# Peptides against a protein of PDB entry 6JX3, part 9

Target 1, 85 residues: chain A of PDB entry 6JX3
Amino acid sequence: AEFRLRPEISVAQTDYGMVLLDGRSGEYWQLNDTAALIVQRLLDGHSPADVAQFLTSEYEVERTDAERDIAALVTSLKENGMALP

## One batch from the design tools (peptide; made by RFdiffusion4, then SolubleMPNN)

Design b1_p10_2_s3 (from b1_p10_2, 3 letters changed)
Fold by OpenDDE base, seed 2:
Structure b1_p10_2_s3 (fold): chain B 85 residues (1-85), chain A 10 residues (1-10)
Amino acid sequence: as target 1 above (85 residues)
Amino acid sequence: PRPSITRLGR
């Protein structure tokens, strides 16, 4: 399924990195550089497999670790109310 | 580094 943010979530680019703001609750979250890159690529329509391949080649992350990290991040974004299920 | 998210507040 397509990765999408919830409609109440706004994205901001700051000097401290990507921030996701929930316009309803007022909660906001900072993503580190790697998380921001993953989210950006997923929002652009790349699959988790595409992103894993990218991380493997660009950052020399083991493929298995990349896949696990992406899955964990997506789960966290869903559970914390930022991404649609 | 590995991906991470941090709740900054409300």
Scores: peptide ipSAE 0.740, ipTM 0.947, DockQ to the pose 0.918
Fold by OpenDDE base, seed 3:
Structure b1_p10_2_s3 (fold): chain B 85 residues (1-85), chain A 10 residues (1-10)
Amino acid sequence: as target 1 above (85 residues)
Amino acid sequence: PRPSITRLGR
């Protein structure tokens, strides 16, 4: 299924990286550069497999580690109220 | 580095 942010979540680009803001609660989260890259590609319609392949070329990360990292990030974004289930 | 998120507050 398509990765999507919850409708109340806004994306802001700051000098320090991507920030996700909940417009209802006011809670906000900072993503590091790798997390921001993953989110951007998923929102663009790339699959987790596509993103894993991309990460292996961008960073010194093994394919298996990239896949695990993406899955963990997606889970975290869902559990912390930023992404739709 | 590995992906991470940090809750900054409200």
Scores: peptide ipSAE 0.743, ipTM 0.947, DockQ to the pose 0.922
Fold by OpenDDE base, seed 1:
Structure b1_p10_2_s3 (fold): chain B 85 residues (1-85), chain A 10 residues (1-10)
Amino acid sequence: as target 1 above (85 residues)
Amino acid sequence: PRPSITRLGR
């Protein structure tokens, strides 16, 4: 399944990092660099497995931790109204 | 660092 943001979500690149804004509710969220990187790669069509491999190369993290981090982030993005289910 | 999101407000 393709990872997609909800249509009301706008992406902004700010001095503080990536921000996701819900244009309907006004809620907005800041992503840290790692979260932004994950989201960018998922939106570009990379699979969670691709992203996990990337994270193990970019950061000193174990594959299992990377996979768990991606899953947790995706869950958070869905639960907080940013990503489509 | 590990990924994180922070709600900045409304």
Scores: peptide ipSAE 0.740, ipTM 0.947, DockQ to the pose 0.940
Fold by OpenDDE base, seed 4:
Structure b1_p10_2_s3 (fold): chain B 85 residues (1-85), chain A 10 residues (1-10)
Amino acid sequence: as target 1 above (85 residues)
Amino acid sequence: PRPSITRLGR
């Protein structure tokens, strides 16, 4: 399924990285550069497989590590109310 | 680095 943020989530760029803000609860989270990159590519329509390939080729991450990292991040974003199920 | 998220507040 397509990766999407929940409608109440706003994206902000700060000097210290991407921030996701829940406009309903007021909760906000900072993403590190790698997490922000993954989210940006997923939102742009790239598949998790596309992103994994990108990480392996661009940042020299092992393929299995990239896949696990993406899955874990997506799970975290869903569990913490930022991404749609 | 590996991806990470940090809750900053509510």
Scores: peptide ipSAE 0.738, ipTM 0.947, DockQ to the pose 0.931

Design b1_p10_2_s4 (from b1_p10_2 with L7K)
Fold by OpenDDE base, seed 2:
Parts: C-alpha cells; structure tokens; sequence
Structure b1_p10_2_s4 (fold): chain B 85 residues (1-85), chain A 10 residues (1-10)
C-alpha cells in the first residue's frame, strides 16, 4: 500500500534534519538522515523494496537489514501518529 | 546509520 503521512502532519526541513509536526497536538519528531531518506523516497512513490535496494547501495548495508530497518521505521511512524495505517 | 526518530517536544 502507498505510504502516506496523516493529513495533520507537516514536513519541515531543518539544519538538523527532517522534522514532522502534528498540527493538532503540537507533537513533533526529528528524523535522522537515514530515516529522512527513507521517508522521502516512500513519499515519492518508491516501494519499500525499492528503498531497500537503494539503501544497500548507498550505505552498503545488507538487504535484509535494510528491509528490517525500513519496516521498523514505518511501524514507528504509524504508531507515533505520523503515517496513515 | 540505522534510521531513527526522536520526539522533540509538544
């Protein structure tokens, strides 16, 4: 399924990385560079598999590790109210 | 590095 942020979530680019702000609650989260890269690519329409392949080349990580990292991040974003289920 | 998110505040 398509990865999407919740409608109340705003994206900001800061010197310290991507920040996701919940306009309703005021809660906001900072993503590290790797997380931001994953989110950006997912929002651009790349599949998790596409992103995993990208990470293996960009960061020289094992494919299985990349897949797990992406899955964990997506789960976290959903559980913390930033991404739609 | 491994992807991570950090709650900054509310």
Amino acid sequence: as target 1 above (85 residues)
Amino acid sequence: PKPSITKLGS
Scores: peptide ipSAE 0.738, ipTM 0.947, DockQ to the pose 0.941
Fold by OpenDDE base, seed 1:
Structure b1_p10_2_s4 (fold): chain B 85 residues (1-85), chain A 10 residues (1-10)
Amino acid sequence: as target 1 above (85 residues)
Amino acid sequence: PKPSITKLGS
């Protein structure tokens, strides 16, 4: 299924990087550059496999590591109330 | 490198 943020989540670009803000609770999370890149590509409609391929070319990471990192990030975003299940 | 998220506040 497509990656989507929960409707109450807003994306903000700050001097500290990408921030996801929950408009209901006021909780907000900072993403590092790699996480922001992954989220941006997923929101643009790229699959996790697409993003993994992108990361292997953009950074010197193994494909398997990229896939695991993306999966872990997506899980974290879902568990912390930022992304839809 | 490895993606990470950090809770900033609530």
Scores: peptide ipSAE 0.736, ipTM 0.947, DockQ to the pose 0.957
Fold by OpenDDE base, seed 4:
Structure b1_p10_2_s4 (fold): chain B 85 residues (1-85), chain A 10 residues (1-10)
Amino acid sequence: as target 1 above (85 residues)
Amino acid sequence: PKPSITKLGS
């Protein structure tokens, strides 16, 4: 399934990076640059595998580490109510 | 660097 944010989540771009705001609870989360890049590419329709490949070229990270980091981020976004299951 | 999220508040 495609990566999607929950309907109540708004995206804001700030001087400190991407912020996700839950319009119902009022909770808001800041993403670091790497997390923001991952989210942006996933929302654009790239697969986690696509993003992992991209990260290996953009940052000097091993492919397996990139895949693990993406999976962990997606899990966190789902568990913290930002992304749809 | 490793991706991270930080809860800022509510």
Scores: peptide ipSAE 0.734, ipTM 0.946, DockQ to the pose 0.961
Fold by OpenDDE base, seed 3:
Structure b1_p10_2_s4 (fold): chain B 85 residues (1-85), chain A 10 residues (1-10)
Amino acid sequence: as target 1 above (85 residues)
Amino acid sequence: PKPSITKLGS
């Protein structure tokens, strides 16, 4: 249940935001501010439910929308080879 | 806004 990045993935903070780099393939992805916030909290050990509550309380996002957006992001990170299944 | 990821390249 723990969210983890694949071991070959490294995190970089740039002027343009958070970037995830695959050390094997050389592919790299940029996260927007909201995605970066979600990833940071998940890596810190917060559950998706924790993150959804956080987004609802700190930003003007409906709970259902937050839950769907988090799930979609996690799926994208897994499908694009950044997060472990 | 909605979270998003963008592939920058290789």
Scores: peptide ipSAE 0.739, ipTM 0.947, DockQ to the pose 0.928

Design b1_p10_3_s1 (from b1_p10_3, 3 letters changed)
Fold by OpenDDE base, seed 2:
Structure b1_p10_3_s1 (fold): chain B 85 residues (1-85), chain A 10 residues (1-10)
Amino acid sequence: as target 1 above (85 residues)
Amino acid sequence: YERPRITRLR
């Protein structure tokens, strides 16, 4: 399924990296560079498999680690109310 | 490689 942010979530680019703001609760979250990269690629329409391949090619991370990290991030974004299920 | 992290800001 397509990765999408919830409609109340705004994306901001800051000096400290990508920030996601929940316009309803007022909570906001900072993403580190790797998380921001993953989110950006998913929002651009790349599949988790595409992103995993990208990470392995660019950062020499093991495929299984990349897949796990992407899945964990997506789960966290959903659980914390930033991404649609 | 840094693992992806999200941090709640207050």
Scores: peptide ipSAE 0.807, ipTM 0.958, DockQ to the pose 0.868
Fold by OpenDDE base, seed 1:
Structure b1_p10_3_s1 (fold): chain B 85 residues (1-85), chain A 10 residues (1-10)
Amino acid sequence: as target 1 above (85 residues)
Amino acid sequence: YERPRITRLR
C-alpha cells in the first residue's frame, strides 16, 4: 500500500532536520537523516523494497538490516499517528 | 550508516 502521512501531519525542516508536526495535538517528532531519507523516498512513491535497495547501494548496510530498519520506522510512524495505516 | 530514529520533541 501507498505510504502517506495523516492529513493533520505537516513536514517542517528545522536545524535538527526533518520534523513531523501534528497540527491537532501539537506533538512533533524529529527524524534523523536516515529516517528523513526513508520517509522522503516513500512519499515519492518508492516501495520499502525500493528504499532498502537504495540504502544498500548508498551505504554499507546489509539488506536484511535495511529492510528491518525501514519496517520498524514505518511501524513507528503509523503507531505514533504520523502515517496512515 | 546510522539507523533511522525518530525523537519525540513534545
Scores: peptide ipSAE 0.808, ipTM 0.959, DockQ to the pose 0.930
Fold by OpenDDE base, seed 5:
Structure b1_p10_3_s1 (fold): chain B 85 residues (1-85), chain A 10 residues (1-10)
Amino acid sequence: as target 1 above (85 residues)
Amino acid sequence: YERPRITRLR
């Protein structure tokens, strides 16, 4: 299924990196560079498999680790109210 | 490679 942010979530670029802001609650989260990269690619329509391939090609990371990290990030974004289930 | 991380801001 397509990765999407919840409609109340806004994306901002700050001095501290990518930030996701919940316009209803006022909660906001900072993403490190790797998380921001993953989110950007997913929002652009790349599949998790595409992103995993990208990470293994661009960085020194094992495929299994990349897949785990992507899945964990997506889960965290969903559980913390940023991404749609 | 740095693992992806999110941090709640307050």
Scores: peptide ipSAE 0.809, ipTM 0.959, DockQ to the pose 0.884
Fold by OpenDDE base, seed 4:
Structure b1_p10_3_s1 (fold): chain B 85 residues (1-85), chain A 10 residues (1-10)
Amino acid sequence: as target 1 above (85 residues)
Amino acid sequence: YERPRITRLR
Protein backbone atom coordinates (compact mmCIF):
# COMPACT_ATOMS: atom_id res chain seq x y z
CA ALA B 1 0.00 0.00 0.00
CA GLU B 2 1.03 3.61 -0.58
CA PHE B 3 2.81 5.43 2.23
CA ARG B 4 1.24 8.84 2.84
CA LEU B 5 1.37 11.46 5.52
CA ARG B 6 -1.86 12.58 7.11
CA PRO B 7 -3.20 15.78 5.54
CA GLU B 8 -2.62 17.81 8.70
CA ILE B 9 1.09 16.95 8.73
CA SER B 10 3.60 19.45 7.42
CA VAL B 11 7.21 18.72 6.59
CA ALA B 12 9.95 21.15 7.51
CA GLN B 13 13.64 20.95 6.79
CA THR B 14 15.76 22.35 9.59
CA ASP B 15 19.43 22.59 10.38
CA TYR B 16 18.84 19.68 12.74
CA GLY B 17 17.01 17.50 10.22
CA MET B 18 13.51 16.79 9.01
CA VAL B 19 10.64 17.80 11.29
CA LEU B 20 7.03 16.70 10.96
CA LEU B 21 4.42 19.06 12.41
CA ASP B 22 0.82 18.18 13.18
CA GLY B 23 -1.14 21.33 12.43
CA ARG B 24 -4.10 20.21 14.52
CA SER B 25 -2.48 19.00 17.71
CA GLY B 26 0.66 21.11 17.57
CA GLU B 27 2.85 18.08 18.15
CA TYR B 28 6.01 17.90 16.13
CA TRP B 29 8.67 15.27 15.69
CA GLN B 30 12.27 15.35 14.60
CA LEU B 31 13.56 12.58 12.35
CA ASN B 32 17.18 11.58 12.33
CA ASP B 33 18.90 11.39 8.97
CA THR B 34 18.13 7.71 8.42
CA ALA B 35 14.45 8.14 9.27
CA ALA B 36 14.24 11.19 7.02
CA LEU B 37 15.83 9.27 4.16
CA ILE B 38 13.36 6.42 4.57
CA VAL B 39 10.38 8.77 4.71
CA GLN B 40 11.58 10.72 1.69
CA ARG B 41 11.96 7.58 -0.40
CA LEU B 42 8.59 6.19 0.69
CA LEU B 43 6.91 9.49 -0.16
CA ASP B 44 8.62 9.39 -3.55
CA GLY B 45 6.84 6.11 -4.23
CA HIS B 46 9.49 3.56 -3.37
CA SER B 47 8.29 0.41 -1.64
CA PRO B 48 9.64 -0.69 1.72
CA ALA B 49 11.51 -3.40 -0.17
CA ASP B 50 13.06 -0.76 -2.42
CA VAL B 51 14.09 1.25 0.60
CA ALA B 52 15.58 -1.80 2.29
CA GLN B 53 17.66 -2.50 -0.80
CA PHE B 54 18.76 1.11 -0.87
CA LEU B 55 19.82 1.06 2.78
CA THR B 56 21.84 -2.11 2.35
CA SER B 57 23.62 -0.58 -0.62
CA GLU B 58 24.40 2.72 1.11
CA TYR B 59 25.07 1.58 4.67
CA GLU B 60 26.66 -1.33 6.46
CA VAL B 61 23.34 -2.89 7.44
CA GLU B 62 21.93 -6.34 6.82
CA ARG B 63 18.76 -6.68 4.76
CA THR B 64 16.75 -8.14 7.62
CA ASP B 65 17.81 -5.30 9.91
CA ALA B 66 16.90 -2.71 7.31
CA GLU B 67 13.49 -4.31 6.79
CA ARG B 68 12.84 -4.39 10.52
CA ASP B 69 13.89 -0.79 10.96
CA ILE B 70 11.69 0.41 8.11
CA ALA B 71 8.70 -1.51 9.42
CA ALA B 72 9.21 -0.18 12.93
CA LEU B 73 9.53 3.39 11.67
CA VAL B 74 6.39 3.13 9.56
CA THR B 75 4.48 1.69 12.50
CA SER B 76 5.71 4.49 14.73
CA LEU B 77 4.73 7.15 12.19
CA LYS B 78 1.25 5.67 11.93
CA GLU B 79 0.78 5.22 15.67
CA ASN B 80 1.94 8.75 16.39
CA GLY B 81 -0.51 10.23 13.90
CA MET B 82 1.89 11.26 11.16
CA ALA B 83 1.19 8.65 8.50
CA LEU B 84 -2.12 7.33 7.21
CA PRO B 85 -2.93 3.75 8.24
CA TYR A 1 24.47 2.58 10.24
CA GLU A 2 22.28 4.66 12.52
CA ARG A 3 18.87 3.15 13.12
CA PRO A 4 15.96 5.40 12.20
CA ARG A 5 14.64 7.45 15.10
CA ILE A 6 11.87 9.93 15.70
CA THR A 7 11.86 12.28 18.65
CA ARG A 8 8.83 14.15 19.92
CA LEU A 9 9.54 17.83 20.41
CA ARG A 10 7.77 20.39 22.59
Scores: peptide ipSAE 0.808, ipTM 0.959, DockQ to the pose 0.895

Design b1_p10_3_s2 (from b1_p10_3, 3 letters changed)
Fold by OpenDDE base, seed 2:
Structure b1_p10_3_s2 (fold): chain B 85 residues (1-85), chain A 10 residues (1-10)
Amino acid sequence: as target 1 above (85 residues)
Amino acid sequence: YERPRITRLA
């Protein structure tokens, strides 16, 4: 299934990085550069596998680490109400 | 490589 933000979530690009704002609760979260990159690629339609490959090629991070980090981020985004389940 | 992080803003 495709990665999607919840409809109440807005994306803002700031000098300090990507920010996700919940228009209902007013809660907002800042993403570091790596998290923003992952989210951007997922929203563009790339699969987690695509993103993992991208990270390994771009940063020479271990594949296992990339896969784990992507999965953990996605879980966090879902659990914190930013991404659809 | 930095691990992906999200930070709740107060």
Scores: peptide ipSAE 0.799, ipTM 0.954, DockQ to the pose 0.867
Fold by OpenDDE base, seed 1:
Structure b1_p10_3_s2 (fold): chain B 85 residues (1-85), chain A 10 residues (1-10)
Amino acid sequence: as target 1 above (85 residues)
Amino acid sequence: YERPRITRLA
């Protein structure tokens, strides 16, 4: 399934990186550079597998670590109300 | 490579 943010979530680019704001609760989260990159690629339509391949090609990271990191991030975004299930 | 992180802001 496609990765999508919840409709109440806004994306902002700040001096400190990507921020996701929940317009209903007012809660907001900062993403580090790696998290922002992953989210951007997922929103662009790349699959988690695509993103994992990208990370291993661009950074010194093992495929299994990249896959785990992407999965953990997606889970966190869903659990914290930012991404649709 | 830095692991992806999200941080709740106050």
Scores: peptide ipSAE 0.799, ipTM 0.954, DockQ to the pose 0.897
Fold by OpenDDE base, seed 5:
Structure b1_p10_3_s2 (fold): chain B 85 residues (1-85), chain A 10 residues (1-10)
Amino acid sequence: as target 1 above (85 residues)
Amino acid sequence: YERPRITRLA
């Protein structure tokens, strides 16, 4: 299934990077540049496999590491209430 | 390459 943010989550660009804000609870999270890049590409409709390929092409990271990093980030976003399951 | 990270803000 496609990666989607929960409807109550807003995205903001700040001096400290991408921030995801839960408009109901007021809880918010800052994403580092790599996390923001991954989220942006996923939201644009790229698959995790697409993103892994992108990371390996743009950065010196092994494919397996990229895949695990993407999966871990997605899990964190879901578990912390930002992304839909 | 920096691993992706999310940080809860207070």
Scores: peptide ipSAE 0.801, ipTM 0.954, DockQ to the pose 0.880; fails the geometry check
Fold by OpenDDE base, seed 4:
Structure b1_p10_3_s2 (fold): chain B 85 residues (1-85), chain A 10 residues (1-10)
Amino acid sequence: as target 1 above (85 residues)
Amino acid sequence: YERPRITRLA
């Protein structure tokens, strides 16, 4: 299953990074650069495994840490109403 | 490497 944002979520690029806005509630969230990178790659169709491989190749991070970080981020995005289940 | 973070803004 592909990673997708909920229909009511808009993406904005700011000087402080990526922001996700819920058009229904008005709630919005700022993503740091790493989170934004992960989200962008997932939205482009890369799997979490693809993203983990990318992170380990680009940054000094262990595969298991990258996998955990991606999973935690995805869970948070779903739980906070930004990504579809 | 910076761990991914999301921050709720209000």
Scores: peptide ipSAE 0.799, ipTM 0.954, DockQ to the pose 0.892

Design b1_p10_3_s3 (from b1_p10_3, 3 letters changed)
Fold by OpenDDE base, seed 5:
Structure b1_p10_3_s3 (fold): chain B 85 residues (1-85), chain A 10 residues (1-10)
Amino acid sequence: as target 1 above (85 residues)
Amino acid sequence: YERPAITRLR
């Protein structure tokens, strides 16, 4: 299934990077540049495999590490109430 | 390469 944010989550660009805000609870999270890049590409419709390929091409990161990092981020976003299951 | 990270803000 496609990566999607929960409907109550808003995206903002701040001096400290991308921020995801839960409009109901008021909780919000800052994403570092790599996390923001991954989220942006996923939201644009790229698959995790697409993103892994992108990371390996743009950064000096092994494919396996990229795949694991993407999966871990997605899990964190879901578990912390930002992304849909 | 910096590993992706999220930080809860208050």
Scores: peptide ipSAE 0.808, ipTM 0.958, DockQ to the pose 0.879
Fold by OpenDDE base, seed 1:
Structure b1_p10_3_s3 (fold): chain B 85 residues (1-85), chain A 10 residues (1-10)
Amino acid sequence: as target 1 above (85 residues)
Amino acid sequence: YERPAITRLR
């Protein structure tokens, strides 16, 4: 399934990186550079597997670690109301 | 490589 943000979520680029704002609750979250990169690629239509391959090619990270990190991030984004299930 | 992280600001 495609990765999508909830309709009430806005994306902002700030001096401190990507921020996701929930227009209903007012909660907002800052993403570090790696998280922002993952989210951007997922929103561009890349699969988690694509993103894992990208991370292992660009950074010193093992495939299993990349896969875990992506899965954990996606779970967190869903659990915190930013991404659609 | 830095692990991905999200931080609640409010």
Scores: peptide ipSAE 0.808, ipTM 0.958, DockQ to the pose 0.935
Fold by OpenDDE base, seed 3:
Structure b1_p10_3_s3 (fold): chain B 85 residues (1-85), chain A 10 residues (1-10)
Amino acid sequence: as target 1 above (85 residues)
Amino acid sequence: YERPAITRLR
């Protein structure tokens, strides 16, 4: 299944980076640059495998580490109510 | 490479 944000989540680009706002609860979260990059690519339709390949190509990170980091981020976004299951 | 992170804001 494709990665999707929950419908109540708004994306804002700020001077501090990407921020996700929950319009229902008022909670909002800042993503660091790496997290924002991952989310942007997933929302664009790239698979986690695509994103892992991208990270290993652009940054000094091992494939296994990239895969684990992506999986952990996706889990966190789901658990914290930003992404759909 | 910086590990991805999310931070809850208030």
Scores: peptide ipSAE 0.807, ipTM 0.958, DockQ to the pose 0.889
Fold by OpenDDE base, seed 2:
Structure b1_p10_3_s3 (fold): chain B 85 residues (1-85), chain A 10 residues (1-10)
Amino acid sequence: as target 1 above (85 residues)
Amino acid sequence: YERPAITRLR
């Protein structure tokens, strides 16, 4: 299934990185550069596997670590109300 | 490489 933000979530690009704003609750979150990169690629239609490959090639992080980190981020975004389940 | 992180803002 494709990664999607919840309809009430807005994306803002700031000098400090990507920010996600919940238009209903007013809660907002800042993503670090790696998280922003992952989210951007997922929103562009890349699969988690694509993103993992990208991370391993770009940063030479271990594949297992990349896969775990992507999964954990996606879970966090869902649990914190930013991404659709 | 930095692990991905999200931070709740006030």
Scores: peptide ipSAE 0.806, ipTM 0.958, DockQ to the pose 0.866

Design b1_p10_3_s4 (from b1_p10_3 with T2E S10R)
Fold by OpenDDE base, seed 5:
Structure b1_p10_3_s4 (fold): chain B 85 residues (1-85), chain A 10 residues (1-10)
Amino acid sequence: as target 1 above (85 residues)
Amino acid sequence: YERPSITRLR
């Protein structure tokens, strides 16, 4: 399934990195650089497999670690109300 | 490589 943010979530770039803001609750989350990169690529339509390949190419990370990290991030974003299930 | 993380802000 396509990765999508919930409609109430907006993206902002701050001095501290990417921030996701829930316009209804006012809750917001800061993403570190790696998380922001993953989210950006997913929102651009790349699959988790695409992102894993990208991470292994750009960083010293094992494929299995990249896959796990992407999956964990996606799960976290869904569970914390930022991404659609 | 830094693992992805999210932090709830106040």
Scores: peptide ipSAE 0.806, ipTM 0.958, DockQ to the pose 0.897
Fold by OpenDDE base, seed 4:
Structure b1_p10_3_s4 (fold): chain B 85 residues (1-85), chain A 10 residues (1-10)
Amino acid sequence: as target 1 above (85 residues)
Amino acid sequence: YERPSITRLR
């Protein structure tokens, strides 16, 4: 189960962070730095478990919190039409 | 640690 963006989604880097743009609807979303980091690692082929391990190593966050945050983000990205189900 | 967030832009 690989994390992938929908084909109509474009990624833009701005001074304010990562932005995801839906080329069909014109809707776009700003990701904060943590969300962008998670998305980047997932797109690079890391599993949610890999990302959770990374977050716990790089930041002062517990594993369970990292896992929850990643799952919630992925769900949001899917529900808002950015990531493939 | 800042929790991940997304914000819809208009």
Scores: peptide ipSAE 0.804, ipTM 0.958, DockQ to the pose 0.892
Fold by OpenDDE base, seed 2:
Order: structure tokens, then C-alpha cells, then sequence
Structure b1_p10_3_s4 (fold): chain B 85 residues (1-85), chain A 10 residues (1-10)
């Protein structure tokens, strides 16, 4: 199951980081740097496992923490209407 | 390492 943004969502790069804008509701969200990195890699076609490995390598975060954090972010993006189920 | 977060903007 590939990670995809909903079609109404636009991505903007700002001085403060990645912003996701819902063109239908007008709601928009700021991602912190870690969230933006995860989203970028998922959109590039990397699997959550790939992203977890990347995080553990780049930041020396524990694998279990990386996996949990990725899953939680994806859930949040889906629940807040940014990512497709 | 910062945990990933999203913030609703006003």
C-alpha cells in the first residue's frame, strides 16, 4: 500500500518547513522537519521500513521508536484528511 | 531526534 496524499492536498515549502494545504476546506498544517522528511521519503516511494532504517541511520533513534513515530504520523495524516487511507 | 509532529495553522 503506497503512501499518497489526497488529491485536494497541496504541498508548499516555506521558510518554516513543509506545509500541507487542503484546497477544499482551506485547512493547512505545518510539518516539523522530521515529519517533512518522513513524508518526502514516503512520497518518493520508500516503504515505512525504508524510512525507519533511514531514521535509525541518520539520527541513531531506536528502531522501535522510529517505527512507532512513522506509524503515528501516517495515522495523523490520514485522520486529519491529508493522506489517502 | 525530534518526534514527527503536525500543527494546524490558523
Amino acid sequence: as target 1 above (85 residues)
Amino acid sequence: YERPSITRLR
Scores: peptide ipSAE 0.804, ipTM 0.958, DockQ to the pose 0.863
Fold by OpenDDE base, seed 1:
Structure b1_p10_3_s4 (fold): chain B 85 residues (1-85), chain A 10 residues (1-10)
Amino acid sequence: as target 1 above (85 residues)
Amino acid sequence: YERPSITRLR
């Protein structure tokens, strides 16, 4: 249940936002501000439910949308080899 | 609110 990045993934902060780099493949991905915020909170130990509550309290987003967006992001990060299953 | 997104860079 713990959200973790794969060991080969490095995090970089750039002028364009958070970037995740795969040290083995050389692939790298830019996260937009919302994605970076979600990842940061998950890495800090907050649950997806915690993050959803945070988003609904801080931004104009419905709980259902926040939950869907978090789930979709986590799925993408896992499918693209950035996060551990 | 902007939906979260990731973009592959080359």
Scores: peptide ipSAE 0.804, ipTM 0.958, DockQ to the pose 0.889

Design b1_p10_4_s1 (from b1_p10_4, 5 letters changed)
Fold by OpenDDE base, seed 4:
Structure b1_p10_4_s1 (fold): chain B 85 residues (1-85), chain A 10 residues (1-10)
Amino acid sequence: as target 1 above (85 residues)
Amino acid sequence: PFAGRLSVDV
């Protein structure tokens, strides 16, 4: 299934990086640049496997690390109410 | 430094 943010989540760019804001609760989360890149690629329709390959090829991240980090990030985004299941 | 509810670092 496609990666999607929950409808109440908005994206903002700040001097400190990407921020996800829950318009209902007012809670917000900062993503570091790597997390932001992953989210952006996923939202653009790339699969986690695509993103892992991208990170290994473009940014010299180890494949196993990329796969684990992407999976952990997606899980966190879902568990924290930012992404749809 | 950002005072967010959660900082997601990967």
Scores: peptide ipSAE 0.103, ipTM 0.720, DockQ to the pose 0.365
Fold by OpenDDE base, seed 1:
Structure b1_p10_4_s1 (fold): chain B 85 residues (1-85), chain A 10 residues (1-10)
Amino acid sequence: as target 1 above (85 residues)
Amino acid sequence: PFAGRLSVDV
């Protein structure tokens, strides 16, 4: 399934890193660089499996750990109202 | 100000 942000969410690059903005509430969420990379790749149409492979090649992380991290992030984004279910 | 922070530790 395609990963998508909710329509009220905007992405901005700031001096503090990538930020997701809820245009309705005005609430901001800051992503660290790894989370930002995951979100960027998912939005570009890469699958979670693609992203896991990317992380294992870019960082010294085990495939299983990468997959778990991605799944946890996606879940958090959905639960916090940033990504569509 | 940020209401929250999401991160992945590698």
Scores: peptide ipSAE 0.113, ipTM 0.724, DockQ to the pose 0.827
Fold by OpenDDE base, seed 3:
Structure b1_p10_4_s1 (fold): chain B 85 residues (1-85), chain A 10 residues (1-10)
Amino acid sequence: as target 1 above (85 residues)
Amino acid sequence: PFAGRLSVDV
């Protein structure tokens, strides 16, 4: 399924990294660079499998760990009201 | 480990 942010969420690039801002509540999340990279690639239409392959090439991580991290991040983004179910 | 949450009143 397509990964999408909720309509009230804005994306901002700051000197300290990517920020997701909820325009309704004012709540925001500062993403670390790895999380930002995952979100950007998912929003660009890459599958979690594509992203996992990318991470294993870019970073010294095992494929299984990359897949687990991506799944955990996606779950967190949904649970924290940033991404659509 | 991926994000930190802050709340601001705008």
Scores: peptide ipSAE 0.053, ipTM 0.682, DockQ to the pose 0.130
Fold by OpenDDE base, seed 2:
Structure b1_p10_4_s1 (fold): chain B 85 residues (1-85), chain A 10 residues (1-10)
Amino acid sequence: as target 1 above (85 residues)
Amino acid sequence: PFAGRLSVDV
């Protein structure tokens, strides 16, 4: 299924990295570089499997670890109200 | 480990 942000979430690129802002609640999340990369690739239409392969190739991480990290991030984004279920 | 959440005073 397509990864999408909730409509109230806006994305900003800052000098400190990618930020997700909830325009309704005022909560915002500063993503680290790895999380930002994952989110950007998912928003571009890459599957989690695509992203895992990308991380494996680009950063020499174990495929299983990449898959777990992506899954954990996606879960957090959904549970924290940033991404649509 | 992926993000720091902050609250914006609106």
Scores: peptide ipSAE 0.050, ipTM 0.665, DockQ to the pose 0.130

